Peptides against a protein of PDB entry 3PUK. Designs and how they scored, part 125

Target 1, 227 residues: chain A of PDB entry 3PUK
Amino acid sequence: ERGLKSVVWRKIKTAVFDDCRKEGEWKIMLLDEFTTKLLSSCCKMTDLLEEGITVIENIYKNREPVRQMKALYFISPTPKSVDCFLRDFGSKSEKKYKAAYIYFTDFCPDSLFNKIKASCSKSIRRCKEINISFIPQESQVYTLDVPDAFYYCYSPDPSNASRKEVVMEAMAEQIVTVCATLDENPGVRYKSKPLDNASKLAQLVEKKLEDYYKIDEKGLIKGKTQS

## One batch from the design tools (peptide; made by RFdiffusion4, then SolubleMPNN)

Design b2_p15_7_s3 (from b2_p15_7, 5 letters changed)
Fold by OpenDDE base, seed 1:
Structure b2_p15_7_s3 (fold): chain B 227 residues (1-227), chain A 15 residues (1-15)
Amino acid sequence: as target 1 above (227 residues)
Amino acid sequence: SLKKRKEELEKLNKE
């Protein structure tokens, strides 16, 4: 099917699977909560088998070592997911797998990145950051995954203002990843509500889009697209 | 900086 799901799958295939592909080699893939939902939304198990994945494991669960196989970590850059990775490779004598390929769904914070470099750098064959922080639902529909977004955005309590700003920033970042995935720089449109949340979110998205295209590795300034 | 991070990531890519 044509649409956002296909685009997302194509991006994952090229950015992750093609990047670490080796002929005749099977890998174990480790997923967290978000990436489990992401892959489930845009591919089937048969698709993953075709990409050389023999089994999918939950990174949060206790797993038996498979020292002869390499592991593909497709995870969010969260303390929980990173800590699980560190447990797999933090000790030289107790490595769970032969080597690691790590693909983060977003920018990994410096604090987490530094921990990885300090303890596990020798075990890493690939480490990349991709920009997919949304779940595709339909051809032009996606879901944001921001915890407590509904509660804070619609809270009338002024004490939640700081938390509301954090939530809006996270939502804006995820929206920008959609634009990046689709290679679009759209004009932001929103429905005005009694709360000025929509306008604030729009401004954040616009700012982040500008930042993204300014730092685009290809140095190509893409003009605004019609949305 | 993003440039610095890119360089650090490249160092981790061994193949």
Scores: peptide ipSAE 0.290, ipTM 0.869, DockQ to the pose 0.593
Fold by OpenDDE base, seed 2:
Structure b2_p15_7_s3 (fold): chain B 227 residues (1-227), chain A 15 residues (1-15)
Amino acid sequence: as target 1 above (227 residues)
Amino acid sequence: SLKKRKEELEKLNKE
């Protein structure tokens, strides 16, 4: 039985560590809040050492320069994380590291991506989006990382309708990343509730899954699978 | 477009 944790780790190993691996080279890895939780859920420090990571650092904290070492940024595409990266390699400040390998957990918005390109493209050796936006708990269980999801989804206040939509969109996107990681296109199953949130979420997931597989690099549209 | 993004990412992938 393939546990979700093992699948996630394998995906990260292949998409991130193998992608930037150089023989005999050690890197500093920068993590944000989400990726800290993600890696903690599916690997140990010893695993990271085997992948050529000498130390992990929190991207939000002030860090001393290690100019002779390359940095592996495994971060979410948020303004906060991107801003911290830009501080490390921006033209206005001395570079903290020799070069950067950037792996985003999700699609990086154009605004942030353009900001990166404009400010520190010369320092970047790799930039990829790996699309893992969930925390594996068990073999078939994962946790979504959407702040205040419960509050907005179950709020009866009409003033929160717009925020509810944003939360639902974020949840749907994260579920799609699970499917992508598992290489599945599941038929969505849900239990309807009085507020019909489950139905709405299911529709969003189905739509996003369709979009994802249409643009799959393999050029293959996978049929519905059981998950 | 997604195609444009892919091309831009490829340009950043120097190694």
Scores: peptide ipSAE 0.228, ipTM 0.843, DockQ to the pose 0.592
Fold by OpenDDE base, seed 4:
Structure b2_p15_7_s3 (fold): chain B 227 residues (1-227), chain A 15 residues (1-15)
Amino acid sequence: as target 1 above (227 residues)
Amino acid sequence: SLKKRKEELEKLNKE
């Protein structure tokens, strides 16, 4: 298969499923809102079955314990998702699953990460950040999952300035995850507009790209690529 | 730092 969807699926397969695969073992997979959309965009349930997932569960919903099975958490590093995870494993007597494999779609903030370490470290078999924070739509096309991005970016209201910055940061981060997924370090180009949103975003992307490749998994700094 | 985080993540990987 060609296209970004295939690339994303291959990345997930390699980074998540292959990483935690055990012969003959089935896992319950916990998804949040974003990862539900992500997987829905690039795979089918049959694909997940082939990867050893018996059932997918919504992390936000109340779930019955299945203490004999390990759980694969493929979730975004949000307070809501992390809190749900903590509820699943925070109490020794009330662990919902046998163990946890956690794969975050992006960098987990220190505050959340520390909470996980403090309360659930013994239950964790894997914890990784796989840096996929976008939804593939078409070949070479992706969608950013940033709420109200358009509204804040194009708002002329000064009161939205702080929120605009947060949104820009989130978008930049997600763009970088696309580049990381595609193993590209592109030169950033933009067209100037009155609000200079493109310029600001470009600067953020460039900065984050530099940071990413300086500390990537291979420890290699890649030069600018053409894309 | 992100480097430090990487090290901490590795510590959580038990298998």
Scores: peptide ipSAE 0.341, ipTM 0.886, DockQ to the pose 0.718
Fold by OpenDDE base, seed 5:
Structure b2_p15_7_s3 (fold): chain B 227 residues (1-227), chain A 15 residues (1-15)
Amino acid sequence: as target 1 above (227 residues)
Amino acid sequence: SLKKRKEELEKLNKE
């Protein structure tokens, strides 16, 4: 069956591991908090070994240089993760690894991307954005990573309207990554509640889906696959 | 902007 975990793993395998795979080469993989959870949810260490990963390291921790090995960064496009990457390669004399392959779980903001280009471009062999910003729980269940989503979405305080919008936007983006991963363009369904959150989120998802598929490699907007 | 980003990403992909 099309378990979401297996789909996510296949996506990561294709988009990340196959993309940077070199025969006979082992890499150190750097993970952040989100990608640690993500990989833990859909693979085992043995799977990673098969993909040429010798060691997994936490990007936030101080690490000893392994200058003879290339590093695979599978990280979220956050300031914290990017800053850690920059520290690894910011100094020519103090590069922790031989080279870097960077795979972001989502679109990397221009500000962060520009910092990377300015300081570490020579060390980068690959830089790609893969759209996986969710944690698969089971076949049809996923978890979003949006801080304070519950608080703002269910806040009756009008003063939180702007923050609520930001949260809704982030949620919509992550939902779209699920659709992208599954290669689906679903008709969004929602239940009406006292708050219009569901409707608003649905609209945002639909809009973002359209935007995603417009710029997709196929250059075509996929029709709605289901309701 | 997204097209530009794609081009920039391709420049970073050296292998």
Scores: peptide ipSAE 0.246, ipTM 0.850, DockQ to the pose 0.619

Design b2_p15_7_s4 (from b2_p15_7, 6 letters changed)
Fold by OpenDDE base, seed 1:
Structure b2_p15_7_s4 (fold): chain B 227 residues (1-227), chain A 15 residues (1-15)
Amino acid sequence: as target 1 above (227 residues)
Amino acid sequence: KLKERKKELEELNKL
């Protein structure tokens, strides 16, 4: 089926699996909570097997070492996920796997990235940041994963204003990743009823889209597209 | 920031 799920899968296949694929080699894939949901939304286990993944493991769980196999970490750039990775490779004598390929679903903060470089750089064969921080549900429907977004966005308490701003920023980032995945620079439309939250979010998205397309990563500056 | 990070990632990938 043509839809957002297929587009997301194609992006993951190209950016992650094709990037680290080696003929005849099987890898263990480590997932966190978000990437588990993401992959479950757009692929089957059979698809992962075809991409050279022998088994999927939860990065948060205790795992036995498989020192002869390489590990593919497809994780969010969070302190929790990064800490789990660091535990796997932080000691020369206690490495869980032969080597690591790391793919972050978003920009990894400098603080976390520096920790990785300082402690585990010798174990890392590949490290990339991709921009997929949303869950595709239907052909044109996706879900944002921002903790407490509902509570803070609809809170009438003025004391939550700063938290609401942080939540809206995170939501805007995720929406931009959808646009990047679809290779679109849409005009943003919204329906605002009781609160101006939708208007504020739209403004943040527009600003971030402008910033994204100013970055000459693709060698082409795209104009606004239809949405 | 992205350009700088790309360079750092490339350097990391060479190790």
Scores: peptide ipSAE 0.033, ipTM 0.678, DockQ to the pose 0.634
Fold by OpenDDE base, seed 4:
Structure b2_p15_7_s4 (fold): chain B 227 residues (1-227), chain A 15 residues (1-15)
Amino acid sequence: as target 1 above (227 residues)
Amino acid sequence: KLKERKKELEELNKL
């Protein structure tokens, strides 16, 4: 049993694959950089085959149309990934696939969502935000996908202050997705250091957790858990 | 904001 990896896989299976499953239907799955890492961390190709995925494709690459097949987009809500999706369905050219199922790993910004809605709504059979923005490494450990996080967090250079804030925000967001995935609202604890990175991050996490559970999918306010 | 997005997503899923 791989603890967190198993939990993440189960979440993806339920939230993505079971959500769009049709008996006897195979789909092409489109992945971006993050979701490639995510799936690689918690499943095998054989697992994807069992879920009705015939092949996985990189969304960033040029791909030949397979117009008879539906596509499952499991992607991050980034301009780059969204633009690739839009190119598949949003142009006056022929659609690359029969239809799209879109599952975002996190909240999709309104600007991107509106672009999708305006240009590709008719092609979309399903769209969800599943709130998984972390990579499980161990039974109780996960890795955040924030570019240059280590560099900026530990940089003493004042010129990196603004970038550090952005990184901290991104990290906090991803930590909240872990809590959401595990259905936990933990009390945040930290050890203070000279740079107060842990303190700042803890504050951001607490705030985001509070916001999340105040407006969660069930509209419930959850108390703090021990985990 | 999340509530609004949920409604929008539901509408999108009906298409």
Scores: peptide ipSAE 0.033, ipTM 0.674, DockQ to the pose 0.714
Fold by OpenDDE base, seed 5:
Structure b2_p15_7_s4 (fold): chain B 227 residues (1-227), chain A 15 residues (1-15)
Amino acid sequence: as target 1 above (227 residues)
Amino acid sequence: KLKERKKELEELNKL
């Protein structure tokens, strides 16, 4: 069974844990709100232990330094999470950990990336974007993390048109990450809803899928599949 | 943009 949870876990294992694994080395893993939910949805603490994670910590909380251990940051590319990371390594004399491995759940904006480069480059052993911006719920069900999506998508107020577009763009981007995770290029199917939101979102997804596969690592465009 | 970012990330990872 192609359970989405299993697929997501395999993706994380390959893209994150296998990528930074060193024999005999334990790491502290730092999570934010989203990645806490993500990992909770697809793995257990025992799974993380097997991957060399000794403890998981909330990146938003004040933490005592563990200078002898390296840290694995599995976080969203948000200002809040990045700022917390920067606080951990911003001071040369007061680094929280020995070094950092950073794995972003999605594309990190240039502004945030530049801040990281400018302040913490020497502490970073690895930085990667893994493109998992959804929460698996069931074998074929996932949820998106787009604030106020319901409010703007179903707003009849024309004044919210601009915000609605932004929300739909974000939703489309996250849907594409699902497709990337599943290694699929589906033909988008939808049912008509009031205000034709489903159609608009479908068009955005189709466009973004095309763009994604044009510039993917393999340089190959996959054909549309049934989904 | 993705290709450009990959290069930047590779450079960062060498540090």
Scores: peptide ipSAE 0.033, ipTM 0.670, DockQ to the pose 0.706
Fold by OpenDDE base, seed 2:
Structure b2_p15_7_s4 (fold): chain B 227 residues (1-227), chain A 15 residues (1-15)
Amino acid sequence: as target 1 above (227 residues)
Amino acid sequence: KLKERKKELEELNKL
């Protein structure tokens, strides 16, 4: 197994599957576009079966109710994914599943979180943010999932400046999730280019790393590590 | 803000 893929799988196993595991219990797992890619990159269906997943389904698709089974939602904190979840549990009479375990790949915005609390709190057994928002490719290689990142980052049009900042922020956040997954506080290295995007991204990453380790649940401040 | 979120998540997990 490739190093980063194994680390990611171990993280998911510990943070998600072990967290909601019950002896003899099978769950339906709901995935969105990102988490489908994520799991596909680091595990097989047989691995999921071993973790008590009977079937995986796309959260965006219409699904038949399986009211006797609990559902594991491993999804990104997006309006689309959250809305699909809310449709599954929004009606007391038409709940698709017995209960929900929700694991977000990243920080869920307050607006979405509040919407969930207001509508479906009684159906939720667990809700966690596990902070994995990247796709592992190889031992030390990962892919960021930021739509149109290249287009906006390298756009010469000043009108795209705001979107460029949003994209870079998202990229920085995903890089921090890699560091968190690897339990590292790396020194940031980059190659400067004419547009200085690498420098800006590095600054964002450094800032977010500092924030992350300051609020670490373990209360441990780690020194700089090699990345 | 993060402390508040943690508390809220813990409360949800107790349900």
Scores: peptide ipSAE 0.033, ipTM 0.672, DockQ to the pose 0.680

Design b2_p15_8_s1 (from b2_p15_8, 11 letters changed)
Fold by OpenDDE base, seed 3:
Structure b2_p15_8_s1 (fold): chain B 227 residues (1-227), chain A 15 residues (1-15)
Amino acid sequence: as target 1 above (227 residues)
Amino acid sequence: MIKRPFSSETSLKLY
């Protein structure tokens, strides 16, 4: 009950399911690749049923309309997932569901948000960011789901330098969401050899942690947690 | 880029 998985589940329950709960109402839940892995790591199907989810669907697959039911989209803020959502609601005459609740696992870029707003705002009951962009593996272990991270971080090809930076930024942001979920501001330890990748990532994480706690809603700068 | 705290839920207003 005290492990990382339990903390993540509690956060999802509070931020997603409690937020959109209506007495006696069942919803269809749409997941992408990341959120499928995330939920599989921290809950069971019985838990989702208790939260009012009748069925789970993959957002990337073609699905038959269920126009009388509302849909809960728990998805990553990516062009692919957003485009799939827009296909469900973009046509006024061919909406797949009655309405949508959207919960993003991380910060949604303004470009994607504006695209949603312009296309189907009237169909959306909620749109929130919950800031859980990691997968808990064990009580003290998590993983990041960044496509091709290994390739870009260790590619000897100089042409991949810009993509390497983007990947490292994404990983750093995900690590900050872990710290935020645990309510921790840790010092970062890393192995410096043979490459400087770990050092660069550590610096990015430290910077983002500082920025995060400076703008905390409580107006308090949380000191470094003892390592 | 609007910086937001990751420890709290962020509500996005669509209307």
Scores: peptide ipSAE 0.020, ipTM 0.527, DockQ to the pose 0.106
Fold by OpenDDE base, seed 4:
Structure b2_p15_8_s1 (fold): chain B 227 residues (1-227), chain A 15 residues (1-15)
Amino acid sequence: as target 1 above (227 residues)
Amino acid sequence: MIKRPFSSETSLKLY
């Protein structure tokens, strides 16, 4: 069995690099904080070179224009990352790069998508969601990299209840991307005590898994995999 | 929220 890291890398290779590959063409790759961690966890610089990436840049940093090269944005669908992208292409006269390929790690909200569409659609060659919103740590371990998740999940302050729900939903979505990446529909196990957080998260995951497999591109509902 | 399958890459139509 191939470890989670290798599975993730293969998915990225197929969904991102193979999709935008052109023979003899080099690209600049723009990463955000999450995708930096993600790629660092599952590939080496040499792997990226083999995929036609000449330079990796941090999307949050000020960068000099390289107008003759196309840019591959592998980023999370966050306002911050999207805003940085938009700054690169927002001015017709001062585009940072020749064109853009955008691959989001997760579902891009319509608001952000529409913002991109309205501002710089002409500069974009590809815009896709690849649904990898987790970081493989080990062959069988991943992290979600959700800031403040611990705080909101375990805060006794009732004022955090709404935020807790948002965080739980986000975590559940990310877990579903793990399952999707592994092509599995697992049963969810959780520790019920002392708090119901694990139970709530499990229910959310199960619901989202059900929804996911109902709308799977294969048009078939995948049954539960054996635990 | 637009429901999309997570098992595959989803293309976002800009045009």
Scores: peptide ipSAE 0.019, ipTM 0.535, DockQ to the pose 0.110
Fold by OpenDDE base, seed 2:
Structure b2_p15_8_s1 (fold): chain B 227 residues (1-227), chain A 15 residues (1-15)
Amino acid sequence: as target 1 above (227 residues)
Amino acid sequence: MIKRPFSSETSLKLY
C-alpha cells in the first residue's frame, strides 16, 4: 500500500529496526502509550516478529527482568517514559535488560537527555530521535495525540491561554513530523473563521517548517513543495 | 548551552 501508514512503517523500519538489527538477535521492545498507538496503526505483530522483536512490553508496567536480552525502547521523550527507562537501568545489579536501544519519537529535551546520560549511558547502545509524532489513520489522514487539545484550543477561559499556546506548539511540532515523514515542505492552508486557532497553528507550522528545512542534509535549502 | 537543531533522525552523542 502507498498510503501514509506504509510510509510511516517504512520510516520506522529504516530508522529503528534496521538501525539496531543484528543477525540472529531478538529484542524485547518497550512501548509507551503513544508508540503503542502508532505501531498499532501501521503494523501487525507479525511485522514486528520479522524485525526481530520477540516480546512487546508496556514501559509503564512492572516487568520481569530478562537480563540476557537487549531492549529496544521506542518511546516518547516525556518525563514519564524516561523515568521508566531509567528505572530499568538505574542500578548495575538490577538492570532489567542486557542493554538498551532508545529511539525517541521526537526531540528529546536536554534536561531529559542529560538525565539519561548521567545515569545509564553505559547501558545504551543507540540513542536516536526519529521525527514521527503522529498516528496515521488513512492514506491522507493522520491524528495528533495531544491531550486535552480540544479543550484548551476552544476554552473561553483566559486562564487557559498559556496552555493553549503549549498545545498549539505541540500540534505544530507533530505536523512538521508528518511533513518530514513525507519529505514535503508544503504551504499551509487554513480557515480563519470563526476563531483564530487555525491561523495561529498555521503560523507555528510554517515557522517550524522553515526551521526544519532551512538546511537539509546536504546543506541546501529545500524549497516549498508544490501541491 | 547549545540547543540541538530540529532535524530528521538525529543520532545523540552519549559519550
Scores: peptide ipSAE 0.022, ipTM 0.532, DockQ to the pose 0.076
Fold by OpenDDE base, seed 1:
Structure b2_p15_8_s1 (fold): chain B 227 residues (1-227), chain A 15 residues (1-15)
Amino acid sequence: as target 1 above (227 residues)
Amino acid sequence: MIKRPFSSETSLKLY
């Protein structure tokens, strides 16, 4: 299967499930809103069972403690998701789970990381960032789950200019994670009219792609992929 | 702000 869904699932399997797998061990998996959509788009419950997940829970909901089991947190690096995690492990005497594996879908800001480190470091067995901040829809189609993106990008109100820039930066970052997932450094094409939004977004993506491939741990500058 | 590089997989050092 050569579709984007298969590529995303393979990446998650390698980066998350293979990384924390122990023979004969079952885990509880905690998801947020984004990762629920992400996994629903690229796998089935049977696939997760095969990876050692017995139960899936929403991180935002109240949950009963299962102190004998380890928990796998596959979540977005947001204050809301991090705060929910911290509530699960904040008290030494009342931990909800035996230990935690944390996998963030994107870069975790230092402020959030330091908050986790200061309060719950001893309970965490793994903490990794995996750069998948998009939802695969079809073999060649993906979506960006950016709240209010449509409103801010197409709002004629000048007062929304600063928010529009923030949204475009977020979208550009997510698009770069698609390229990273596909291991591609593409040229960016866009429609220039009637609005310059596409041009601005393209420039942001190109800049972030350059930054991404300059810092690749392998020290190799990947040239532009021929389209 | 030290922009941490995008990587396919980044391990965060907790210890």
Scores: peptide ipSAE 0.022, ipTM 0.525, DockQ to the pose 0.097

